# Designs tried in a protein design run: peptides against a protein of PDB entry 5D63. Part 43

Target 1, 292 residues: chain A of PDB entry 5D63
Amino acid sequence: SLRRGIYHIENAGVPSAIDLKDGSSSDGTPIVGWQFTPDTINWHQLWLAEPIPNVADTFTLCNLFSGTYMDLYNGSSEAGTAVNGWQGTAFTTNPHQLWTIKKSSDGTSYKIQNYGSKTFVDLVNGDSSDGAKIAGWTGTWDEGNPHQKWYFNRMSVSSAEAQAAIARNPHIHGTYRGYILDGEYLVLPNATFTQIWKDSGLPGSKWREQIYDCDDFAIAMKAAVGKWGADSWKANGFAIFCGVMLGVNKAGDAAHAYNFTLTKDHADIVFFEPQNGGYLNDIGYDSYMAFY

## One batch from the design tools (peptide; made by RFdiffusion4, then SolubleMPNN)

Design b1_p12_1_s3 (from b1_p12_1, 7 letters changed)
Fold by OpenDDE base, seed 5:
Parts: structure tokens; sequence; C-alpha cells
Structure b1_p12_1_s3 (fold): chain B 292 residues (1-292), chain A 12 residues (1-12)
């Protein structure tokens, strides 16, 4: 079954993603097919899937940017019914905003069925053009029509997944203690992570003994990411991944504070040095403490 | 317990 998380939802037939037009939070904003750029944020194309308790395979889909929800207009079962962004809540009982999401017959893609109407989210005519209509359309779970098949690319990790990634890293001290601050984390592309770092002013910050040294840089980076998250997204129920570590060198005579994020496949961590913006697989320290 | 060492390593 699909897990709670943030997804980029891509059509199985053409290189088009489910896009909330202009990221608008207005009720009735069209959801459309739109091109996307791999390994980028794709701002208007991220959806938080929240599973509904005790309703099998059923979710709300909250647009991360607008904070509005995928909504089948009037819950109509008519083919061609508009799918729009609309105000809502994660655990709504409104069937217009409840979506049953299960694997398609190909075992890789998903189909998205409206809970009430039993129609499916359809990229009309498989149109790959920007702004192409996405609508509710008649269908069945076993049909192979790519207009109704979607890849759910996970853009977030659970705290458990993050914890597992850390545990696999060879640069963790035997005394390591990790502290989890949130439940679900949007994982940023390095380019975005770096841009936040640049915008924070840290590249121009001067290292000063104790008064503004490694821990200040690392905490400033985490604060910058947190602020970026709050300023960028209207949806709730997730955080932006940016960790802080304290580490000790092999000799045990020096310690450092630094950041870390997750690799593209979310399986590993990569260290980030906030003093110079570098990404490293080995920062020269073994972490004895992290919070993220 | 958390290891207590000085955090002093500059990278710049």
Amino acid sequence: as target 1 above (292 residues)
Amino acid sequence: SVQSLPLFEPVK
C-alpha cells in the first residue's frame, strides 16, 4: 500500500506531472498536466498523501505549495469532470477529496480513484502539453490505459527511514544518540539545499573562535532551512530535512558540528559543511549526536 | 552519555 508521504506524481504514458496551476490556493484552481524537471523541487507538483484511518488505500492529496486538496468537482461521476484544488483538511469526510490509490495492473504505476464517484484521475487524451486537462474519467482498476496510470515518486522520508539511513553510515560513533524532531521530511535536491545555504548569508560569515564557530554555522543552516520551509509551503504535517551532527575525530581529540542531508535515493546520508557549502561522504568525524 | 569535546574545527 502507498505510505504517507510527499509525492511527485507523473503520468505513466507521457512526461507530464500532476500540477496545481500556478500553485494557486483559490478554490477551483485547475489541476493540470505539466512538464517537470528531474531532480528539482517542481514547486506546484508536490502532493502530501495522508492515509485515511480505517479506509483501505484511501488518501487525501494536499498540494504542498498551496495547502489545498485535490478535489473532484461536485463529486460527479461524469467523464471529463474537472479535478481542482480546493480547501480541505487531511482527514476530511468529503468524498470529493478522498482518493483510493492502488497499484495498476502493471504493478509499478498507481491509479487514483475518487472514493465517491469511482472514476479515475485521467490525463485527458494523454495530452503532454502544459496545462492539459486532468479530469475524472470512467475506468477500471485492471485497464492498461496510461492516461489513468501514475508513478508516485516519493520525495520525502519518514523519521524511521532517516534513522535507518543514518544507522547505515560508517561515520557514526559507538556512543551515537539521535533525536528525531518530526515525522515526515521533504528531502531537498542538493541544488536547493545549496541555494538556501547561499541565501542564509553563511557563505560570507566569518568563523570566529567560540563566538561564531562550527556549531553556530550548523545551527544557522538548520534554522535557514526551517525558515525556508515555513516561507515556501502552505501545507502542514511535514518538515524539511536538515540535520545537525556533533562528531569526534578518530583520534578523539577534536570535535566538529556539521549538517547532513539524504542522498537522492534516500538510502544514505551525505554530510554538508556549512562553513564552505561542501558535500562530503566523509567529513572526518564520527557522529556521537544528531538531531533532525 | 554525549561526548564532551571542544567544537573548534574551522573549515574556511
Scores: peptide ipSAE 0.035, ipTM 0.707, DockQ to the pose 0.119
Fold by OpenDDE base, seed 4:
Formats: structure tokens, C-alpha cells, sequence
Structure b1_p12_1_s3 (fold): chain B 292 residues (1-292), chain A 12 residues (1-12)
């Protein structure tokens, strides 16, 4: 079953993603097919899937950028009914905004069925052009029409998944204590992470004994990522992944504060040195404390 | 160069 998380939703037939046009938060904003760039943020194309309790395989889909929800216009079962962004809530009872999402017959892609109308999210005519219509359309769960099949590429991790990634890392001290601050984390591409670092002013910051040293750099990076998240996205119920660690060296006579993020496959962590913007698999310290 | 912090308490 599909897990709660942030997804980039790509058509199974053509290189087109589900896009909220212009990222607009206005009610009735068209959801359209649009090209995307792999390993980038794809700003208007991220959707937070929130599972509805006690309703099997059913979700709301909140556009991360606009904070609005995928909405079948008037809940109509007519083929060609517009799918739009519309104001809503994560646990709404409005069937216009409830989507049953299950694996298609191919076992890899998903189909997205409106809970009320029982029609499916359809990239009309499989049109790969930017702005192509996405609509509710008649279908069945078992048919192979790629217009109604979607890959759900997970762009986030749960706190449990992050914890598991940390636990797999060899650079964790035996005294390690981790502190989880949020429940779901958007994982940024390194390029975006680095850009936030650059924009924070940290590259030009001077190390000063105690008054602005490693812990200040690490915390400033986390604060910068947090602020970036708050300024960039209107949806709630997730954070931007950026961890802080305190570590001790092998000799046990020096400590350091640094950041970390997750690898592309979300299986491992990579350390980030906020004093120079470097990514390292081994930062030379074993973490005895982390918060993220 | 990257600078570390002092240890104020034992961690081992």
C-alpha cells in the first residue's frame, strides 16, 4: 500500500508529471501534465499523500507548493471532468478530494481513482505537452491504459525511515542518542541543499572560538533549511530534512558539530560540513547525539 | 580549515 509521504507523480506512458499550473493556490487552478527534470525539486509537482484512517487505500493529495488539494470538479463522473487544485483539509470527507490509490495491473505504477465518482485520473490522450489536460475518466483497475497509470516517486522519508538510515551508518558512537523533531521529511537534492547553504551566508562566515564555531555553523544551516522550507511551501505536515550531529573523534579528545542529510535512495545518511559545504561519507567523528 | 569544539565532558 502507498505510504504517507511526498510524491512526484509521473505518467507511466510519457515523461510528464502531475503539475499544479503555476503553483497557484486559487480554487479551480488546473492540474496539468508538465515536463520535469529528474533530481530536482520540481516545485509545482510535489504532492503530499495523506492516508484516510479506516478507508482502505484512500488519500488526499495536497500540492506541496500551493497547499491546495487535488479536486475532481463537482465530483462528476463524466469523462473529461477537470481535475483542479482546491482548498481543503488533509482528512476531509469531501469525496471530490478523496483518491483511492492502488497498484495497477503492471505492479509498478498506480492508478488514482476518485473515491466518489470512481473515475480515474487520466492524462488525456497521453499528451506529453506542457499544460496537457488531466481529467477524471472512465476506467477499470485492471486495464493497461498508460493514460491512467502513474509512478509515485517518493521524495520524503518518515522519521522512522530516517532513524533507520542513521542506525545503518558506521559512524555512530555507542552512546548515541537521537531526537526526532518531525514526522515526515522532504529530502532535498544535494544541489538544493548546497544552494540553501550558499544563500544562508555561511560560506562567508568566519569561525570564531566559541562565539561562532562548529555548533553555530551546524545550527545556522539547520535554521536556514527550516526557513527555506517555511518560505517555499504552503503545505503543512512535513519538514525539510536537515540534521545536526555532535560527534567525537576516534581518539576521544575532540568533538565536532556538523550536519547530515539523506542519500538519493534514502537508505543512508551523508555528512555535510557547514563550514565548507562539503559532503562526506566519513567526517572523522562518531555521532553521540543527533536531532533532525 | 574545519574547526572542532572542545570536550566539556567525557563521551566514552
Amino acid sequence: as target 1 above (292 residues)
Amino acid sequence: SVQSLPLFEPVK
Scores: peptide ipSAE 0.035, ipTM 0.716, DockQ to the pose 0.716
Fold by OpenDDE base, seed 2:
Parts: C-alpha cells; structure tokens; sequence
Structure b1_p12_1_s3 (fold): chain B 292 residues (1-292), chain A 12 residues (1-12)
C-alpha cells in the first residue's frame, strides 16, 4: 500500500507530472499535466498523500505549494470531468477529494481512482504538452492504459525511515540518542539545501569562541531550512529535513556540532558542515546526539 | 548519554 508521504506524480506514458496550475490556491484551479525537471523542486507538482483511517488504500492529496486538495469537480462520473485544486482537509469525508490509490496491473505504477465516482485520474489523450487536461475518466484497475497510470516518486521520508538511515551510518557513537521532531520530511536536493545555506548568511558568518561557534552555525542552518519551508509551502503535516548532530572525535577530546541530510535514495545520511557548506561522508566525529 | 564537551572546535 502507498505510504503517507510527499510524492511527485509522473505519468507512466509521457514525461508529464500532475501539476496544480500556477500553484494557485483558488478553488477550481485546474490540475494539469506539465513537464518537470528531475532532482529539483518542482514547486507545483508535489502532493502530500494522507491515508484515510479505516478506508483501505484511500487518500487525500494535498498540493504542497497551494495547500489545496485534488478534487473531482462535482464528483461526476462523466468522462472528462475536471480535476481541480480545491480547499479541503486531510481527513475530509468529501468523496470529491478522496482517492483510492493502488498499484496498476504492471506492478510499478499506480492508478488514482476517485472514491465516489470510481473514475480514474486521466491524462487526457496522453497529451505531453504543458497544461494538458487531467480529468476523471472511466476505466478499470486492470486496464493497461498509460493515460491512467502514474508513478509515485517519493520525495519525503518518515521519521522512522530517517531513524533507520542514521542507525546504519558508521559515524554514530555507541551512546547515540536521537530525538525526532516531526513525522514526515521533505528531502531537499543538495542544490536547494546549499542555496538555503547561502541565503541564510551563514557563509559570511564569523566563528567566535562560544558566542557563535559550531552549535550556533548548526542550529542557524536548521532554523534557515525551517523558515524556508514555512515561507515556501502552504501545506501542513510535514517538515523539511535538516538534522543537527553533536559528535565526538575518535580520541574523545574534541566535540563538534554539525548538520546532516539524506542522500537522494533516502537510504543514507550525509553530513553537512554549516561553517563552510561542505557535504561529507565522514566529518571526523561520531554522533552521540541528533535532533531532526 | 554522553555529555557535550565544554568547548567545540571550529572547522579548519
């Protein structure tokens, strides 16, 4: 079953993603097919899937940018019914905004069925052009039509997944204690992470003994990422991944505070030095504490 | 858990 998380939803037939037009929060904003750039933040194309308790394989889909939800217009079962952004809540009972998402017959892609109408999210005619219509359309779960098949590219990790990534890292002290601050984390590309670092002013910040040293840099980076998240996205129920670690060196005579993020495949962590913007697989310290 | 050392090193 599909896990709660943030997804980039890509058509199985053409290089087009489900896009909320202009990222607008207005009710009735068209959801359309649009080109995307891999390994970047596709601002209008990220969707938080929230599973509905006690309703198998059924979700709301919240656009990260607008904070609005995928909505089948009037819940109509007519082929060609518009799919739009509309105000809503994560656990709504409105069947216009409830989507049953299960694997297609190919075992890799998903189909997105409206809970009420039983029609499927369809890239009309498989049109790969920007702004192509996405609509509810008749179909079956077993049908191989790529117009109704979607890859769910996971852009986030759960706290448990992050915890697991940390746990398998070789640079964790035996006394390590981790503190989880949120439940779901959007994982940023390094380029975006670095840009946030640059924009924070940290590159020009002066290290000063105790008053503004390693811990201040590390916390300032986390704060900058947090602010970036708050300023960038209208959806709730997720955080931006940026960890803080305290570590001790092998000799046990020096300690350091630093950041970390996740690798692209979300399986490992990479250390980030906020004093110089460097990414390292080995920062020279073993973490005895992290919060993220 | 291990306590933080009282002083931390800057990055070289």
Amino acid sequence: as target 1 above (292 residues)
Amino acid sequence: SVQSLPLFEPVK
Scores: peptide ipSAE 0.036, ipTM 0.733, DockQ to the pose 0.097
Fold by OpenDDE base, seed 1:
Structure b1_p12_1_s3 (fold): chain B 292 residues (1-292), chain A 12 residues (1-12)
Amino acid sequence: as target 1 above (292 residues)
Amino acid sequence: SVQSLPLFEPVK
């Protein structure tokens, strides 16, 4: 089944993603097809899928930017019914905002069925233009129509997945203890992560013995990412991935504080040096403590 | 160059 997480949802037929028009939080804002740029933050095109307890394969879809939810207008089963952003809650009982999401017949893409109407999210006519209509439309799970098939590209990791990535890394000290601060993490592209670092003022910050040294840089980076997250997104129930580590060198005569994030495939961690903005597979220290 | 801090005993 589809895991809880943040997804970029792309049409299986054309290079178009499910987009909340202008990222508006207004009730009735159209959800439309829109072009996207791979490996970037597609601001209006990220959706938090929250699984509904005891309802198989059924989710709410919260737009990360607006904090509103995918909503089938009046829950109508008529083909062409508008799909909009609308205020809601993650565990609503409103069938207009409940979506059963399962694999399509091709085994790779998903179909998105409204729980109440049993119609499917449809990119009308497979239109690849920006602003193309997305609507509820009649269909079946077995149909091969690409207008109703969607790739769910996961843009986040669970705390368990992050923990597993850390556990696979060879630069972890035998005394390592990790502290998980959140449950789900949006993983940023390095370009975005670097931009946050630049905007934080850290590139111009002066290292000073004890008063502003490695731990201050590492914590300042995490704080900058946290603030960026809070200022950028209206949805709740996720964090922005940015870890802090304390490590000891191989000689056992020096320690360091640094950051880390996840690789693009989410399988590994990469170290980030907040004093110079560098990404490293080996920072020269083995971590004995992390929080993220 | 990157600066580090003094070694404190790692605690699990």
Scores: peptide ipSAE 0.040, ipTM 0.710, DockQ to the pose 0.682

Design b1_p12_1_s4 (from b1_p12_1, 7 letters changed)
Fold by OpenDDE base, seed 4:
Structure b1_p12_1_s4 (fold): chain B 292 residues (1-292), chain A 12 residues (1-12)
Amino acid sequence: as target 1 above (292 residues)
Amino acid sequence: SVQSKPLFTPVT
């Protein structure tokens, strides 16, 4: 079954993603097909899938940017019914905003069925142009129409997945204790992570003994990412991944504080040095504490 | 250059 998380949803037939037009929070904002740039933040194209308790394979889909929900207009079963952004809640009972999401017949893509109407999210005519209509359309689970097949590319990790990535890293001290602060984390591309670092002012910050040293840099980066998240996204129920670690060197006579994020495949962590913006596989310290 | 700090909390 599809896990709770943030997804970039791409058509199986053409290089088009499900896009909330202009990221607008207005009720009735069209959801459309739109081109995307791989390995970047596609701002209007990220969707938080929240599973509905006790309703198999059924979710709400919240647009991360607008905080509004994917909505089948009037819940109509008519082919060509508009799919729009609309105000809602994660655990709504409104069938216009409930979507059953299961694997298609090809075993890799998904189909998105409206819970009430039983019609499917359809990229009309497989149109690859920006702004192409996405609508509810008749279909079946087993047919191979690529207009109704979607790849769900996971853009977030659960706290458990993050914990697992940390656990497999060779630079963890035997006394390590981790503190998980949230349940789901949007994982940023390095380019975005670096831009936040630049915008924070840390590149121009002066290291000063004790008063503004490694731990201050690491905490400042964490704070900058947190603020960026709050300022950028209207949806709730997730955080932006940026960890803080405290480490000890191999000799056991020096300490360091630094950040970390996840690799592109979410399987490993990579260390980030907030004093210079560098990404490292080995920062020269073993972490005895982390919070993220 | 990147600078660390003394170990103020013992880590064994």
Scores: peptide ipSAE 0.402, ipTM 0.932, DockQ to the pose 0.768
Fold by OpenDDE base, seed 1:
Structure b1_p12_1_s4 (fold): chain B 292 residues (1-292), chain A 12 residues (1-12)
Amino acid sequence: as target 1 above (292 residues)
Amino acid sequence: SVQSKPLFTPVT
């Protein structure tokens, strides 16, 4: 079953993603096919899937940028019915905004069925052009039509997944205590993470003994990422992944504070040094505390 | 260069 998370949803037939036009929060904003760039933030093309309790394989889909929800216009079962962004809530009972998402017959892609109409999200005619119509369309779960098949590329991790990634890392002290602050985390590509670091002013910040040293740099980076998240996205129920660690050296006589993020496959952590913007697999310290 | 700090809280 599909896990709660943030997804980039790509058509199985053509290189087109489900896009909320202009990221607009207006009711009735068209959801369309649009080109995308791998390993970047595709701003209008990220969707938070929230599972509905006690309704198997059924979700709301919140556009991360606009905070509005995928909505089948009037819940109509007519082929060609518009799919739009519309105001809503994560646990709505409105069947226009409830989507049953299960694996297609190929076992890799998913189909997205409206809970009420039982029609499927369809890239009309498989049109790969920017702005191509996405609509509700008749279909079945076992059909192989690529117009109705979608890859769900997960762009986030749960707190449990983050915890597991940390646990696999060899640079964790025996006294390690982790503090999880959120439930779901958008994982940024390094280029975006670095840009936030640059924009924070940290590259020009002066290290000063105790008053603005390693812990201040690490906390400032986390604060910058948090602010970037708040300023960039209108959806709620997720955070931007940026951890803070306190570490001790092998000799046990020196401490350091630093950041960490996740690798592209979300399986491992990578350390980030906020004093110079470097990414390291080994920062020279074993973490005895983290919060993220 | 990157700078660390002394342990102000003991880590056993």
Scores: peptide ipSAE 0.402, ipTM 0.932, DockQ to the pose 0.761
Fold by OpenDDE base, seed 5:
Structure b1_p12_1_s4 (fold): chain B 292 residues (1-292), chain A 12 residues (1-12)
Amino acid sequence: as target 1 above (292 residues)
Amino acid sequence: SVQSKPLFTPVT
């Protein structure tokens, strides 16, 4: 079953993703096929899938950027019915915004069925052009039509997954205590993470003994990421992954504070030094405390 | 260069 999370939803037949046109929050904004760049933030193409309690395999899909929801226009079962962004809530009972998402017959892709109409999200004619129509269309779960098959590329991690990644890292002190602050985290590409760091002003910040030293840098980075998240996305129910660690060196006579994020595959953490913007697999310290 | 700090909180 599909987990709660943020997904980049890509057509199984052509290199096109489900895109909310211009990221607009206006009711009726077309959802269209659009090209994407792998391993980047595809701003208008991220969807928070919220599972509906007690309704098997059924979700709302909230556009991360606009905060609006995938909506089958008038809930019509007519082939070619527009799929749009529309205001809504995560746990709505509006069948226009409820989507049953299950594996297709190929075992890798998913099909997205409107709960009410029982039609499927369809990249019309498999059109790979930017702005191609996405519509509700008749279909079956077993049909192999790639127009209605979608890869759900997970762009986020649960707190449990983040915790597991930390636990696998060899640079964790035996006294380690971690504090989880959120439930779901959008994991940023390093390029985006670095850009936030640059925009924070930290590259030009002066290190000053105690008054603005390593912990201040690390906390400032986390604050910058938090602000970036708040300023960038209208959806709620997720955070941007950026951890803070306190570490001790091998000799046990020095401390450091630093950041960390997750690797591309979400299986491991990588350390980030907010004083210079470097990514390291070994920062020279073992973490005894983290919050993220 | 990157600067660390003393252990103000002991870590066993």
Scores: peptide ipSAE 0.401, ipTM 0.932, DockQ to the pose 0.762
Fold by OpenDDE base, seed 3:
Structure b1_p12_1_s4 (fold): chain B 292 residues (1-292), chain A 12 residues (1-12)
Amino acid sequence: as target 1 above (292 residues)
Amino acid sequence: SVQSKPLFTPVT
């Protein structure tokens, strides 16, 4: 079963992703196929999948950028019916915005079926061009047509997954206590994380004993990421991953405060030093407290 | 260079 989370949804046949045109929040904005750049934030191509309680394998799909939802126009079962962005809510009863998402016959990709019409999200003619039509189209779950098969690449982690990644890290103190602040986290590429750091002004900030030292740098970074999230995305129900840690050295006579994020595969954490923008596997301290 | 700080709260 597909987990709640943020996904980049890529066609199984051609290098095209499901894109909300121009990221517009207007009702009726076309959803189209569009090229993407791996390992980057593809701004208009991220979708929050929210599972509907008591309806098996059925979700709403909220565009992260616009805050609007994937919508089959008039819920029509006619082949070629437009799929658009439209205002909605995560737990709507509107069948135009309810999507049953299950594995295709190949066991790796998914098919996306409209709950009401029973038609499938289709990249029309498998067109790889930017702006290619995405529409509802007749089909079956067992068909192998790549026009209707989609890879769901997870771009977020649950708080439980983040907790597990921390627990696997060797640089955790025996007294460690973690505090989870949200339920789902968009994980940023390092390049984006670094850019937020640069834009925060921290690279030019002066370290000053106690008054603006390591904990101030670490908290300022988290605040910058939080603001970036609020300013960048209109969807709700997720946060941007950026942790703060307090650590103690091996000798037990010095402390440090720093940030951390997740590796590309989401399996591990990597430490981020907000005083210099460095990423480290070992920052020289064992964490006794984190919040994220 | 990067600077840490003393332990103001003991960690034991």
Scores: peptide ipSAE 0.400, ipTM 0.932, DockQ to the pose 0.779

Design b1_p12_2_s1 (from b1_p12_2, 10 letters changed)
Fold by OpenDDE base, seed 1:
Structure b1_p12_2_s1 (fold): chain B 292 residues (1-292), chain A 12 residues (1-12)
Amino acid sequence: as target 1 above (292 residues)
Amino acid sequence: LEALREERRSRI
């Protein structure tokens, strides 16, 4: 079953992703096929899938950028019915915005079926061009048509997954206590994470004893990421992953505050030193506290 | 111990 999370949704047949045109929040904005760049933020192509309680395999899909929802126009079952962005809520009862998402017959890709019409999200003619029509189209779950098959590339982690990644790291102190602040986290590419760090002014910040030392740098980075999230995305119900840790060295005679993020595969954490923008597998401290 | 850790943290 598809987990709650943020996904980049890519066609199984051609290198095209489900894109909300211009990231517009206007009702009726076309959802289209569009090219994408791997390992970057594809701003208009991220979708928060929220599972509907007590309705098996059924979700709303909120565009992260616009905060609007994938909507089958008038809920029509006619082939070629437009799929658009439209205002909505995560737990709507509007069948125009409810999507049953299950594995296709190939076991890797998914199909996206409108709950009401039972038609499928279709990249019309498998057109790989930017702005290609995405529509509701007749189909079946077992059909192999790649126009209706989509890879869901997970771009986020749950708090539980983040916790698991931390738990497997060897640089955790025996007295470690973690504090989870949110439920789902968009995980940024390091390049984006670094850019936020640069834009925060931290590279030009001067270390000063007590008044602006390691904890201030680490918290400032966390705050910068939080602000970047708030300023960048209109959707709610997720956070941007950026952790703060407090650690002690092996000798027990020094302590430090630093950041951490997740690796690309989301399986491990990597430490980030906000004083110099460095990524490290070993920062030289064992964490006794984290919040993220 | 935790207080000492925090004091030590201020050194870097």
Scores: peptide ipSAE 0.082, ipTM 0.752, DockQ to the pose 0.194
Fold by OpenDDE base, seed 2:
Structure b1_p12_2_s1 (fold): chain B 292 residues (1-292), chain A 12 residues (1-12)
Amino acid sequence: as target 1 above (292 residues)
Amino acid sequence: LEALREERRSRI
């Protein structure tokens, strides 16, 4: 079963992703196939999948950038029916915006079936060009047609997954207490994380004893990431991953506050020093507290 | 203990 989360949705046949054209929030904005760049934020191509309670394998798909939802035009079962962005809510009852998402016959990709029409999201003709038509099309769950098969690349982690990543890290103090602030986190590539750090003004901030020291830097970084998230995305129901840790050195005579993010595979954390923008596998402290 | 940690943290 597909988990709640943010996904980059890629066609199984060609290097094309499901794209909300221009990231527009206007009702009826075409959803199209578009090229993407791996390991980057594909701004118009991120979708929050929200599972519908008591409806098996059924979701809404909210475009992260626009805050609008994937919508089958008029819920029509006709092949070639447009799939568009449209205003909606995460737990709508509108079958035009309800999508049953299950594994395809290959066990890796998914098919996306409109709940009402029972047609499938189709990259028409497998066209790899930017702006290629995505439409509802007739199909079956067992059909091998790559035009209707999609990889769901998970771009977020749940709080539980984040917690597990932290727990696997060897630099956690025996007295560690973690505090989870949100339920789902978009994980940024380091390049984006660094850019947020640069734009925050922290590179030019002066360390000052107690009044602007490690905790201020770490909190300022988290605040900058939070603001970046709020300014960048119109969808709700997720946060941007950026943790704050408090740690003690091995000697027990020094403490530090620092940040951390997740590795690309979301399995581990990497420490981030907000005073210099460095990423480290070992920051020299064992964390006794984190919030994220 | 926490207060002590805070004091140490302020040095870094």
Scores: peptide ipSAE 0.090, ipTM 0.749, DockQ to the pose 0.202; fails the geometry check
Fold by OpenDDE base, seed 4:
Structure b1_p12_2_s1 (fold): chain B 292 residues (1-292), chain A 12 residues (1-12)
Amino acid sequence: as target 1 above (292 residues)
Amino acid sequence: LEALREERRSRI
């Protein structure tokens, strides 16, 4: 079953992703196929899947950028019915915005069925061009048509997954205590994380004893990421992953505050030094506290 | 112990 999370949704047949045109929040904005760049934020192509309680395998899909929802126009069962962005809520009862998402017959891709119409999200004619129509179309769960098969690339982690990644790291002190601040986290590529760091002004910030030292840098980075999240996305119900750690060195004669993020596969953490923008697998400290 | 950690942390 599909987990709650943020997904990049890619067609199984051609290198095209489900894109909300121009990221517009206007009702009726077309959802289209569009090219994407791996390992980048595809701004208009991220969707928060919220599972509907007591309705098996059924979700709303909120565009992260616009805060609008995937909507089958008038809930029509006609082949070629437009799929658009439309205002909504995460737990709506509107069947136009309810999508049953289950594995296709190939066991890797998913199909996206409108709950009401029972039609499927279809990249019309498998068109790989930017702006290609995405529509509701007749289909079956067992059909192998790649126009209706989608890879759901998870771009977020739950707090539990983040906790597990931390627990796997060898640089955690025996006295470690973690504090979880949110439930679901968009994981940024390092390039984006670094850009936020640059834009924060931290690269030009002067270290000053106690008044602006390691903890100030680490907290400033987290604050910058938080603000970036708020300024960048209109959807709610998620955060941007950026942790703060406090650690002690192996000799026990020094302590440090630093950041961390997750690796691309979300399985491990990588340390980030906000004083120089470096990523390290070993920052030289064992963490006794984190919040993220 | 906590005070020692704070002092150590404040130095870098």
Scores: peptide ipSAE 0.085, ipTM 0.746, DockQ to the pose 0.193
Fold by OpenDDE base, seed 3:
Structure b1_p12_2_s1 (fold): chain B 292 residues (1-292), chain A 12 residues (1-12)
Amino acid sequence: as target 1 above (292 residues)
Amino acid sequence: LEALREERRSRI
């Protein structure tokens, strides 16, 4: 079953993603097919899937940028019914905004069925052009039509997944204690993470003994990422992944504070030095504390 | 041990 999380949703037939046109929060904004750039934030193409309690395989889909929800216009079962962004809530009972999402017959892609109409989200004619119509269309779960098959690329991790990634890292001290601050985290590409670092002013910040040292840099980076998240996205119910660690060196005669993020595959952490913007697999310290 | 770690952290 599909897990709660943030997804980039790509058509199985053509290189097109489900896009909320212009990221607009207006009711009735078209959801369309649009090209995307791998390993980047596709701003209008990220969707938070929230599972509905006690309704099997059924979700709301909130656009991260607009904070609006995927909505089948008037809940109509007619082929060609528009799919739009519309105001809503994560746990709505409105069947226009409830989507049953299950594996297709190919076992890799998903189909997205409207709960009420039983029609499927369809990239009309498999059109790969920017702005191509996405609509509700008749179909079945076992049909192989690529117009109605979608890859759900997970762009976030749960707190449990983050915890597991940390636990796999060899640079964790035996006294390690982790503190989880949120439930779901958007994982940024390194390029975006670096840009936030640059925009924070940290590259120009001067290290000063105790008054502005490693902990100040690491906390400032986390604060910058938090602010970037708040300023960038209208959806709620997730955070931006940026951890802070305290570590001790192998000799036990030096300690450091630093950041960390997740690797592209979300399986491991990578250390980030906020004093120079470097990414490292080994920062030279074993972590005894983290919060993220 | 923890006090030492925090003291050392403040220097780097």
Scores: peptide ipSAE 0.085, ipTM 0.751, DockQ to the pose 0.188

